# Peptides against a protein of PDB entry 6RO1: the designs that were tried, part 29

Target 1, 216 residues: chain A of PDB entry 6RO1
Amino acid sequence: LGKEIEEYIHKPKYCLPFLQPGRLVKVKNEGDDFGWGVVVNFSKKSNVKPNSGELDPLYVVEVLLRCSKESLKNSATEAAKPAKPDEKGEMQVVPVLVHLLSAISSVRLYIPKDLRPVDNRQSVLKSIQEVQKRFPDGIPLLDPIDDMGIQDQGLKKVIQKVEAFEHRMYSHPLHNDPNLETVYTLCEKKAQIAIDIKSAKRELKKARTVLQMDEL

## One batch from the design tools (peptide; made by RFdiffusion4, then SolubleMPNN)

Design b1_p11_6_s2 (from b1_p11_6, 3 letters changed)
Fold by OpenDDE base, seed 1:
Structure b1_p11_6_s2 (fold): chain B 216 residues (1-216), chain A 11 residues (1-11)
Amino acid sequence: as target 1 above (216 residues)
Amino acid sequence: DLPFSYELYVP
């Protein structure tokens, strides 16, 4: 169900308006999970479909991602690789095809104007980590219907299935499997957090409150 | 240290 939602949100017609500088996005390329990064900019490239000659524009988003240092040493032709969990890594601006965005956050960071210095790029990682600390249950996602304005009936059916599944999980507490209670408590917390995030987003949408924290 | 600032951008 999550993957089915991703198939909608990564479409340029829906996500491009939300790819402003500082937007938190999650990037995944096949087996490579970069996790959360920050949008720097996006560009539209003219592409021609080889078989039809039709114009098929490619959308490339430059995303500041935590990359392995090893991948940076290999020539300009090799794709950046995500940092290992135990590795510090280095924040790099990576050109990413828009369809590789697996999630889009409601959070938008202020980023340094100049990302050429390593220290400025690394400061953004500290900001991402601070956001993650503030959202222990996960960085808040854009609502595909309420925030992104997606009207597709297929998506509405997916959301209805998720809601019905969540409701069934709540209405039929499956038997005393301690693992299931943990999953239910996590799903209840996640659903309550999703509701609380949705309500808090609605309230924060009203407040346009720039939270400046002076102390990092 | 760059001040940590974020906005919740709900359109």
Scores: peptide ipSAE 0.124, ipTM 0.769, DockQ to the pose 0.643
Fold by OpenDDE base, seed 3:
Structure b1_p11_6_s2 (fold): chain B 216 residues (1-216), chain A 11 residues (1-11)
Amino acid sequence: as target 1 above (216 residues)
Amino acid sequence: DLPFSYELYVP
């Protein structure tokens, strides 16, 4: 179900309006999960399919991503690789096909105007980490319907199924496993907290509140 | 030090 929602969100017709500089996006390329990065820019590339003569527009988004230092040494010929969990990594501007965006946040960061200096790129990583710290339940996502305005009936049906599944998971205590009941009550609390957070975040979004975080 | 600033921005 989450993957089915992703198949709508990553479509250029839906996501392009939200790919402004500073937008937090999650990037995944096959087995490589880069996690959260920041949009720097996007471009339209025309790819001529040799067999169809049709120009399929490919959209490439430049995303500042945490990359492995090893991949940077070979960067002339090899695709960037995500930093290992235990690695510091380095923030690099990576061209990413738009369909590789697995999530789009409602959060938009202020980014340095010049990302050529490594220190400026690394400062953005600190900003991402601070956002993650402020959102322990996860970085807030754009709502595909309410925020992104997707009118697709297929997506609405998927969301209804997710909501119905969540409701069933929470409303049907699996009577037979007391350990499951504890997990479900925790999930229900988490879901209610997620709804309350989503509601509060929607109100905060409506307010276009620039939260300046003072240096703690 | 760039002030850490973020906005919850929905266009």
Scores: peptide ipSAE 0.311, ipTM 0.854, DockQ to the pose 0.592
Fold by OpenDDE base, seed 4:
Structure b1_p11_6_s2 (fold): chain B 216 residues (1-216), chain A 11 residues (1-11)
Amino acid sequence: as target 1 above (216 residues)
Amino acid sequence: DLPFSYELYVP
């Protein structure tokens, strides 16, 4: 179900408006999980479909990603690889096809204007890590419907299935546990806490957007 | 409409 949501989010028609510089995005290329990176820029490339001759525009997003230093030595010829778990890695601007974005965060970072210096790139990693510390339950995602405005009925059905599954997953243990009320209350509290966190995050977002508009 | 985003400046 999460993968089905990703199939909508990574579509250029939906995600491009949200790929502003500083936007946190998660990049995954097959077996290579780069984790969270930061959008630097995006570009449209002309692509010709080999079989139809139709112009199919490719969208490439430049994402600052934590890369293996070993892979970077060969970066002229080889695709960047994610840093190993035990490796510090190095933040590099990597051109990524937009469909490789597995998640888009509501968080947008301020990034250095000049990302040529290694120190400036590494500072962004510190910022990502700080965001991760501030969000122990995970970096907040853009809501595909509420934030991204995706009206696709297929996505709505997926989300409804996720919600129904979550509801069933919360309800199914309840049917067999004689302490249904306690589990329900804990699940309701957890759901309410999640809603309250989401609401508080939305309010903070509104407040911050207003503050930024007042500083303009 | 500007996409609703948290701008977080982490110094």
Scores: peptide ipSAE 0.175, ipTM 0.741, DockQ to the pose 0.136; fails the geometry check
Fold by OpenDDE base, seed 5:
Parts: C-alpha cells; structure tokens; sequence
Structure b1_p11_6_s2 (fold): chain B 216 residues (1-216), chain A 11 residues (1-11)
C-alpha cells in the first residue's frame, strides 16, 4: 500500500509543482536509501525511446544528499552511495530521476545561495537534523490528496484501505499471533508515522502561527 | 509559493 502511494507521488505531473528549492524529499534507489535530502532544482531532459521514436521526457531533480565519502572518490564513474549509519558522510548535490523520490515533505528549508563550499552543504545537514529532532515521530509528508491535489480514484481507494487498516489495527489489538507482531510493528510504525505526520502538521501549523505572530 | 508548505529556517 505504501508503494502504491509512492507510484502516484513520484509521477512528474503530480510532484513537479512541489519540487521547489529547499523542499525536503526522501530518495531511494533500489537498495540504497539516502534518507531525507533537500531539493536544489529540477530539469527536463529529452529522451527518445529507441523502439518507438516517441519522446519520453525524463525529469531530473538535483537533490542535496548525504553521501558516503568512499563513493565520492569514485564519483567520476560511479553513482553516489548513501552514507553508512556510523559515517559522517558528505552532503553532495546529486542528480536524481524524479521516480526515485519515495516521499515529499511539507517542510521547505532555507538553503544557502552558494552550495559550492562544503561548509554550506554541511549546514543543510544540520538543518535536516534539527527538523528531525523537532519531529521525533517523522518528518511530515505532503498529503497526496489535500496538499498535492491528486484526484485519481485509484489513489483514493488505496488511502481508504490504509486508513481502514490503521483503524482496524488500533481498534482490535491483535493479541495472539506472533507473526502478526512483525507486520503489526511495521504497520504501527507506518501508522504512527502517519499520525505523527498529522500531529506534526498541527504543531507545524501552530509554529507557523507563532512565527507569523512574531512578524506582526 | 505553495500555501500548504511549511517554510522552516534552521540556522
């Protein structure tokens, strides 16, 4: 169900309006989870399908991501790899195909105008970490319906199934099946992330109201 | 600017 939602969100027709500079996005490439990064810009590349001659435009987003230092040494020929958990890593601007965006946050950061200095890039990592501290339950996501305006009935059905599953999971503590604990823990983590996104959105709305009050 | 986006300045 989460993958099904992702398949809608990463479509250029839905996500491109939300890929402004400073937008927090999650990047995943196969087994490589880069976690949360920050959008710098995006570009459209012309692609010609070899078999049909049809123009299929590719969208590339430049994302500031925490990369392993080892991958940077090979960066001339190899794709960037995510930093290891115990590694400091280095923030790099990485060109990412838009379909590799696994999540889009409602949070948009102010970023340095010049990202060429390493210190400016690393300052953005500190900002991401501060956001993560403020949202212990997870960085708030854009709502695909309410925020992104996706009207697709297929997506609405998926979301309804997720909500029904979450409701059922909370209303009926699945007491007795040990295999259910693993699925339950994953679904609880996901449901908790969704609730935490909703609570975080409320706190974010409160914080925005406070910031607007300080500017008044 | 998207009305539903939260802008956070984190120094």
Amino acid sequence: as target 1 above (216 residues)
Amino acid sequence: DLPFSYELYVP
Scores: peptide ipSAE 0.054, ipTM 0.732, DockQ to the pose 0.122

Design b1_p11_6_s3 (from b1_p11_6 with E1M D5S)
Fold by OpenDDE base, seed 5:
Structure b1_p11_6_s3 (fold): chain B 216 residues (1-216), chain A 11 residues (1-11)
Amino acid sequence: as target 1 above (216 residues)
Amino acid sequence: MLPFSYELYEP
């Protein structure tokens, strides 16, 4: 179900309006999970489908991602790799195909104008980590219907199934199926994300101010 | 840590 939602949100026709500089996004490339990164910009590339000659525009988003230092040495020849869990890593601007976006947050960070200095890029990582502290149950996602305006009936059916499943899980204590804990944790995270978005939107609407986080 | 600012999407 989460993957089915992903198949909608990563489509350029839906996500491009939300890919502003500073938008938090998750990037996943096959087995490589970069986690949360920050949109720097995006570009439309002219692509010609090799078999049809049809113009198929490719959308490339430049995302600040936490990369392994090993991959940076080979960046001229090899694709960037995510930092290992035990590794500090380094924030790099990585060109990413838009369909590799696995999630889009409602959060948009202020980012430095010049990302050439390492310190400026690493400051963005600190900002991501601080947002993660503010949202212990997970960084809030854009609502694909209410925020992104996706009208696709297939997506609505997927969401209804998720909600019905969540309601059933809460109403019927399904037994200790370890698969249920994983789904429950994902559903709780999603529900918490939705609550956090709604709460944060209310606070932001009240505050009329960009949330500024000082070093606590 | 340098203070950072963020916004949430509002329609």
Scores: peptide ipSAE 0.262, ipTM 0.833, DockQ to the pose 0.561; fails the geometry check
Fold by OpenDDE base, seed 1:
Structure b1_p11_6_s3 (fold): chain B 216 residues (1-216), chain A 11 residues (1-11)
Amino acid sequence: as target 1 above (216 residues)
Amino acid sequence: MLPFSYELYEP
């Protein structure tokens, strides 16, 4: 069900209006999960379909991502790789095809105007980590219907199935399956995240607050 | 201390 929603939100016709500088996005490329990054800009590339000669525009988003330091040494010939969990990594601006966006957040960060200095790029990682601390249940997502305005009936059916599944889970506490606690915790977190997104959207509408990051 | 600011999308 989550993957089925991803198939809608990564389509240029839906996501392009939300790819402003500072937007949090999640990037996945095959087996490579970069996690959360920050949109820097996007561009339309002219592409021609090889078989039909039809114009098929490619959309490329530049995303600031946490990359492995090893992948940067070979950056002239090799694609950037995500930082390992235990690796500090380095924040790099990576050109990403828009269909590789697996999630789009309602959060838009302030970013430095000049991302050429390493320190400015690494400061954005600190900002992402601060957002993650503020949203312990997960970074809030754009609502595909209410925020993104997707009217596709297929998506509405997917959402209805998710809601019906969540309702059944809450109505029938199934047995002590440890996997069910994880799914319940994920569904409660997702439902609580959806409620907390609605409530946090209401509360944060009031607080365009420049919060000083306390140095921990 | 870099100012941390973020916005949430509101329609």
Scores: peptide ipSAE 0.282, ipTM 0.839, DockQ to the pose 0.594
Fold by OpenDDE base, seed 2:
Structure b1_p11_6_s3 (fold): chain B 216 residues (1-216), chain A 11 residues (1-11)
Amino acid sequence: as target 1 above (216 residues)
Amino acid sequence: MLPFSYELYEP
């Protein structure tokens, strides 16, 4: 169900308007989970489909990601690898195909203008970690319908199924399906994130008002 | 220390 939502949100038609510099995005490439990174910019590349000759534009987003130091030592030809959980890693700007975005946050960071210095890139990691501390149940996501404006009936049906499944799970606590617990934890986190977004939007509206008052 | 600041999407 989460994967079916991902298949909508990573489409250029829907996500490109939200890929501003500083936007938090989650990047996953096959088995490589980079976790949360920050959008730097995006570009459109002309591509020709080899089988049809049709112009299929590729969208590449440059994302500041936590990469393994080992992958950075290997020549410019090797794809960056995510830092291991026990590894410090290094923040690098990585070109990512837009369909590899697994999530898009409502959070947009202020980033340094110059990301060439390692210290400036590592400061962004500290900012991501601070956001994660402020959102213990998970970094808030853009709502695909209300925030992203996706009108696709297939997505609405998927969301209704998720909500109905969540509601059935909450209403029927007696189904000890161990697969249900994993989905529950994800759904509870998502529902709690939606509540926390609503509370955090209220607190940030207050904090933006306070920041505007401190700049006056 | 760069001031940690962020915004949330508001419609």
Scores: peptide ipSAE 0.266, ipTM 0.830, DockQ to the pose 0.619
Fold by OpenDDE base, seed 4:
Structure b1_p11_6_s3 (fold): chain B 216 residues (1-216), chain A 11 residues (1-11)
Amino acid sequence: as target 1 above (216 residues)
Amino acid sequence: MLPFSYELYEP
């Protein structure tokens, strides 16, 4: 279900309006999970389909991603690799095809105007980490329907299936099936996550107000 | 508090 939603979100026709500088996005490239990064900009590249000669525009988003330092040494010839879990890594601006965006956050960060200095890029990582601390249950996502305005019937059916599944899990009397308890625990955890995201979103909104007051 | 500003998408 999450993957099915991803197949809609990463489509340029839906996501491009939300790819403003500072937007938090998740990037996955095959086996490489970069996690959360920050949009710097995007560009449209002309591409021609080799078989049809049809113009198929490629959209490239430049994303600040936490990269392995080893991969950066070879960055002239090799694609950047994500930092290992135990690696500090380094924030780099990586050109990413838009279809490799696995998630788009409702959070948009302020980013330094000049990202050439390493310290400025690393400051963005600190900001991401601070957002992650404020959202322990996960960085809030844009709603595909309500926020992104996706009207695709396929997506609506996926969401309806998710909602119906969630509703069925809440509406079915707790039959003492130990498998249902595991599913319930997962759903309670997800519901708790949603509540905690909502509370953290409120706290985050309050913290913005405080920071704006300190800048006045 | 780290001096970072953010916005949340609001319709």
Scores: peptide ipSAE 0.273, ipTM 0.832, DockQ to the pose 0.491; fails the geometry check

Design b1_p11_6_s4 (from b1_p11_6, 3 letters changed)
Fold by OpenDDE base, seed 1:
Structure b1_p11_6_s4 (fold): chain B 216 residues (1-216), chain A 11 residues (1-11)
Amino acid sequence: as target 1 above (216 residues)
Amino acid sequence: MLPFSYELYKP
């Protein structure tokens, strides 16, 4: 469900109006999760689809991201990598394709006018960390319907399913049970046992099928 | 330290 929402919000037709300087955004590229960064600017690049010759504009957003120091030492041609969990990292302005934005926050930071000095870039990381402290339940997201104005009926159905799921989860009698962790552990064990039984039955069926073929 | 200022900019 979260991925289905992401497929709407990262579309240029919906997100471009919200990509102002200072906007908090999450960036994910394949296996590389950069977490929260800050929009610096965006640009439209003319692109032509290789197969149709149709104009397919590429939208590139420059995002200030926490990068590994190792990725910065490598040539200007290598893609920046996210900082390791235990690494301080360094804030760098990275050009990102708009479809790599996994989330857009309602929060917009004031950023330094000049991001060339390392200290100015690192000051923005301190600001992001301060926002995270102020929002212990997570940095607030733009509402795709109310804030972003997305009218797509498919999205509305996804949101309704999420809300119905959340309502059921939070209304569950065990939600406030101090033994909830024990109950979840038991449920996970039960689910794993069910998977193992299903796997064992499949292997037994395969073994029986092989034995029947060897008797022919 | 630039004062941490953020706006909840809901357009």
Scores: peptide ipSAE 0.069, ipTM 0.715, DockQ to the pose 0.758
Fold by OpenDDE base, seed 5:
Structure b1_p11_6_s4 (fold): chain B 216 residues (1-216), chain A 11 residues (1-11)
Amino acid sequence: as target 1 above (216 residues)
Amino acid sequence: MLPFSYELYKP
């Protein structure tokens, strides 16, 4: 269910309007999870399918990601790798295919105009870490229906199945069903999304209330 | 420490 939602969200026709500079996004490439990064820009590349001659436009998003220092030394020959959990890493602008976006946040950061200086890139990491502190239940996601405006009936059915599952999971006393763990991990990811949206809406209400209090 | 500023998307 979470993967099925991801397959809609990362489609260019849905996500491109939300890939503004400063947008928080998650990047995952196969086994490499970069976690949260920040959109710098995106570009449309002309691509020709080798077998059909059809124009298949590739969308490349430049994302500021926390990369391992080891991978950066080899960046001339190897793709960037995510920083290890115990590693400081370094923030680098990495070109990412749009279908590698696993999540899109409702959060948009103010980013430095010049990301060439290391200090400017590392300041963005501090901003991501500050967002994570403000959202202990996880960084808020865009709602695919309400925020992204996705009208696809397949997605609506997936969301309804998850909501019905969450409702059943909270309404039934969680007895010892062994299938609960796998279902919990998928529901924890989506409950995390729903908690994140609810947390974001609360913190936005608080931040507006604080901004209104600072303007008084 | 530069003040951390962010916006939340509102439809």
Scores: peptide ipSAE 0.151, ipTM 0.767, DockQ to the pose 0.571
Fold by OpenDDE base, seed 3:
Structure b1_p11_6_s4 (fold): chain B 216 residues (1-216), chain A 11 residues (1-11)
Amino acid sequence: as target 1 above (216 residues)
Amino acid sequence: MLPFSYELYKP
């Protein structure tokens, strides 16, 4: 179900309006999870389908991602790799196909105009980490219906199935699993967190305020 | 801390 939602979100017709500079996005390429990065820009490349001669535009988004230092040494010949969990890594601008975006945040950062200096790129990592501290339950996602305006009936059916599954999972106390109270408390907390995130998103949408994080 | 501003930007 989560993957089925991703199949809608990563489609250019839906996600391109949200790929502004500073937008937080999650990038995943097969086994490589880069986690959260920041959109720098996107480009449309003209591609011709080899077999039909039809124009099939490729969309490439440049995303500032935390990469392994090993991948940077070979960056001329090898694809960028995500930093290991225990590695500091380095922030690099990586060209990513739009279909590799696994999530799009409602959060948009202010980014330095010049990302050539390493210090400017690393400052963005500090900003991502600060956003993650503010959202301990995870960085807030764009709602595919309410925020992205996706009207696809297939997506609506998927979301209804997720909601019905969540409702059934919450309404059917598996009366006999002793771990169920823990799972239900976690699920109710997750549901309450989702409601609180939705309410906080609504309040923050009303507050079109640039939250300057002053030095606390 | 580097001052960073973020917007919750819904288009």
Scores: peptide ipSAE 0.123, ipTM 0.760, DockQ to the pose 0.535
Fold by OpenDDE base, seed 2:
Structure b1_p11_6_s4 (fold): chain B 216 residues (1-216), chain A 11 residues (1-11)
Amino acid sequence: as target 1 above (216 residues)
Amino acid sequence: MLPFSYELYKP
């Protein structure tokens, strides 16, 4: 159910309006989880499908991601790898296909204008870590319906199934379906994310008030 | 604390 919602969110039709500089996004490429990064910019590339000759535009987002130092030493031809949990890593601007965005936050950071210096890139990591501290239950996501304006009936049905599943989970603790645990963990993470979005929208309404008070 | 300002940019 979380993956089915991801399949809507990462579509260029829905996500491009929200890919402004400073937007927090989560990037995952196959087995490589980069976690939370920051949008720098995006570009549209013309692509022709080799089999149909149809124009299939590729959308590439430049995302500031925490990368392994090993992957940065290897020549410009190797794909950046995520930093290991025990590794400090280095923040690097990585071109990412838009469909590799697994989540989009309601949070937008102020970023340095020049990201060429390592210190400026590493300052953004400190900002991400501070946001994570302010949101212990998780960085708030954009609501796909209320924030992103997705009107797709398939998505509404998926969300209704998630909500009904969550409601059944909370109302009927006794169904030990092992396939439910993985879906439950994704749905609990999402319900927790939705509750956390609602709480975080309240806390960010407070934090915007606090940030406006600290800038006064 | 480095002043990191974040904006909830809802379009």
Scores: peptide ipSAE 0.126, ipTM 0.758, DockQ to the pose 0.471

Design b1_p11_7_s1 (from b1_p11_7, 5 letters changed)
Fold by OpenDDE base, seed 3:
Structure b1_p11_7_s1 (fold): chain B 216 residues (1-216), chain A 11 residues (1-11)
Amino acid sequence: as target 1 above (216 residues)
Amino acid sequence: SPVKYELYKKP
């Protein structure tokens, strides 16, 4: 169900209005999880399909991501790779296809205007880490329905299934469902998404203006 | 320095 929600969120018609500079987004490319990054800019590329004459617009978002140092050495020929868990990595501006956005946060950071200096890019990583400390249950997500305004009935059905599942998980001791492991992985993701949405809604109600986080 | 951020609010 989390993946099903993602299939709506990453559609340009829904997500583009929220891809302003400083917006926190998660980027995932197949097996490569970059985690949380920050939107720098986006561009529309018109691709003319040679056979249909139809303009299929491709959207590329420039995202500041924590990349492995190894991937930076080969940056001319190789795709950026996420930093390994045990490495420091380096923050790089990476062009990302919009459909590779796995999550969009309600959080929008103030970012340096010039991201050419490494220190300015690294300061954004510190900012992300400080935001993560402020949200121990996870960085708050945009609500696909309430915040993003997605009216698709398919999405509403997915959300209803997540809510119904959460209700069942809390009302019935998990001990009675034998398909727990496969259900748990899907349901933990679903429950986590619904918790994240509820948490995001609570934090949005608290925030009236620009929030300033103290250095932690 | 403290990090400044905004949370999305529906207009």
Scores: peptide ipSAE 0.397, ipTM 0.898, DockQ to the pose 0.689
Fold by OpenDDE base, seed 1:
Structure b1_p11_7_s1 (fold): chain B 216 residues (1-216), chain A 11 residues (1-11)
Amino acid sequence: as target 1 above (216 residues)
Amino acid sequence: SPVKYELYKKP
């Protein structure tokens, strides 16, 4: 359900008005979670689809992100990687495709005008960490309906389902409903089945690769 | 120094 909401909010038609300098955003690229970063700037790039010749504008947002120090050495040739959990990391301005924004905060920070000095970039990390301390339940998100003005009926239905789920989760005290243990056990069983199917598919793929290697 | 930030307010 959270992913379904993400598919709406990262669309340029909805998020671009909120991508001002200082806006807190989350960035995810496949398996790489950068966490919270800060918008520095955005640009529209003209792109032509290779197969149709149709104009497909690419929106690139420059985001100040906490990157691995290893990524600093190869920044010219390699994509930035997120800092490891136990790593201090270093703040870098990274060009990000807008569809990689997984969340947009209601928070807009005051940022230094010059982000070339490392100290100015690291000061922004301190600011993010202080904001996180002020919001123990998490950095506040823009409401996709009330703040972002998304009128899509599909999104409204998703939100209603989330709210109904949250209401059920909070209204049933976890401790007193034996059915919650059964639902958790069923959810754990479904999650375990999904993991087992994924592992079995990986093993089958590995077994096929081994079988294909023995036949060559 | 206290972090300066703004929260989005609907116009």
Scores: peptide ipSAE 0.396, ipTM 0.894, DockQ to the pose 0.853
Fold by OpenDDE base, seed 4:
Structure b1_p11_7_s1 (fold): chain B 216 residues (1-216), chain A 11 residues (1-11)
Amino acid sequence: as target 1 above (216 residues)
Amino acid sequence: SPVKYELYKKP
């Protein structure tokens, strides 16, 4: 159900106005969960769909993420990987396709102007950790309707279904809900988005060492 | 030092 909401919020038409420097965002790439990172910048890239010749703009957000040090050594050839649970990791600015944003926070951090020094990047990790301590129930999200102003009736129906489903889940175990089909349809849409993401990433990787984040 | 941040407020 949360995944259905993600399908709306990660659309450039909705999320771009909120991708200011310092915005907390959650980044996922297939099985790679980077957790919370911080927006540094975003850019629009021209992309031409190979089959239609149609201009399909790609939106790349530079996100400061906690990465594995091992992945940094191979950064020329391999996509950045999230830090291991037992690893301290290193904060790196990673180019991420906008559709790989799984969540957008109401929180916007003050970040150093120069993120080239490692110490400045690592200071942002300390800031994220401090924010997490301040929000024990989780980092607050932008409301898709109230904050992001999404008027899509499909999203409203999704939210209503989520609320109704949550209400039902609290009342009855998941095993008998016919809305599992809706969850499956959403998982399929997510998988399709993930495929589209993978395709878009392959195209971006040709232009820059963009994090190949395939599936959401 | 306490982290400084802003919360989005709808205009």
Scores: peptide ipSAE 0.418, ipTM 0.900, DockQ to the pose 0.823
Fold by OpenDDE base, seed 5:
Structure b1_p11_7_s1 (fold): chain B 216 residues (1-216), chain A 11 residues (1-11)
Amino acid sequence: as target 1 above (216 residues)
Amino acid sequence: SPVKYELYKKP
């Protein structure tokens, strides 16, 4: 279910108004989970589809992410990798395609105007960690309906199922409601289909983006 | 220094 919600929130038509400097976002790239980062800026790039000549705008968000120090040495030739859990890592501004955003927080940090100094970038990591301490149940998310204004009926149905599931789980914690397993299984299957569609779209976009990164 | 942040509020 969370993955189904993710498919809506990462769409440019919904998330762009919320991608202000300082907005907390989660970034995931395939198996690489960068965790929480901070939006620095976003840009719309004109992309020409190589086969159709159609203008397909690419939305790139510059996100301050905790990267492994090893990946930074190769950053000229290789994609940034997330810091290992036991690693301090280094905060770097990484250009991220908008569809790689897995979550958008209601939290917007005050960030330094100049992120060129390492100390300024590391200060933002400290700020993220302090916010995480203030929210032990997790950093608060933007409400997709109430905050983001997403009117898609598919999303409303997903949220209603989540709310019904949560209500049942909390009201009857010990009752194996066979309907809970069915809802969970349907939610997992639909989430998997959503992941597969997102993965296929990401692969199509990565095939496009790798082609464009080689031209940049 | 205390972290300064804002929470999104509907206008």
Scores: peptide ipSAE 0.405, ipTM 0.896, DockQ to the pose 0.847

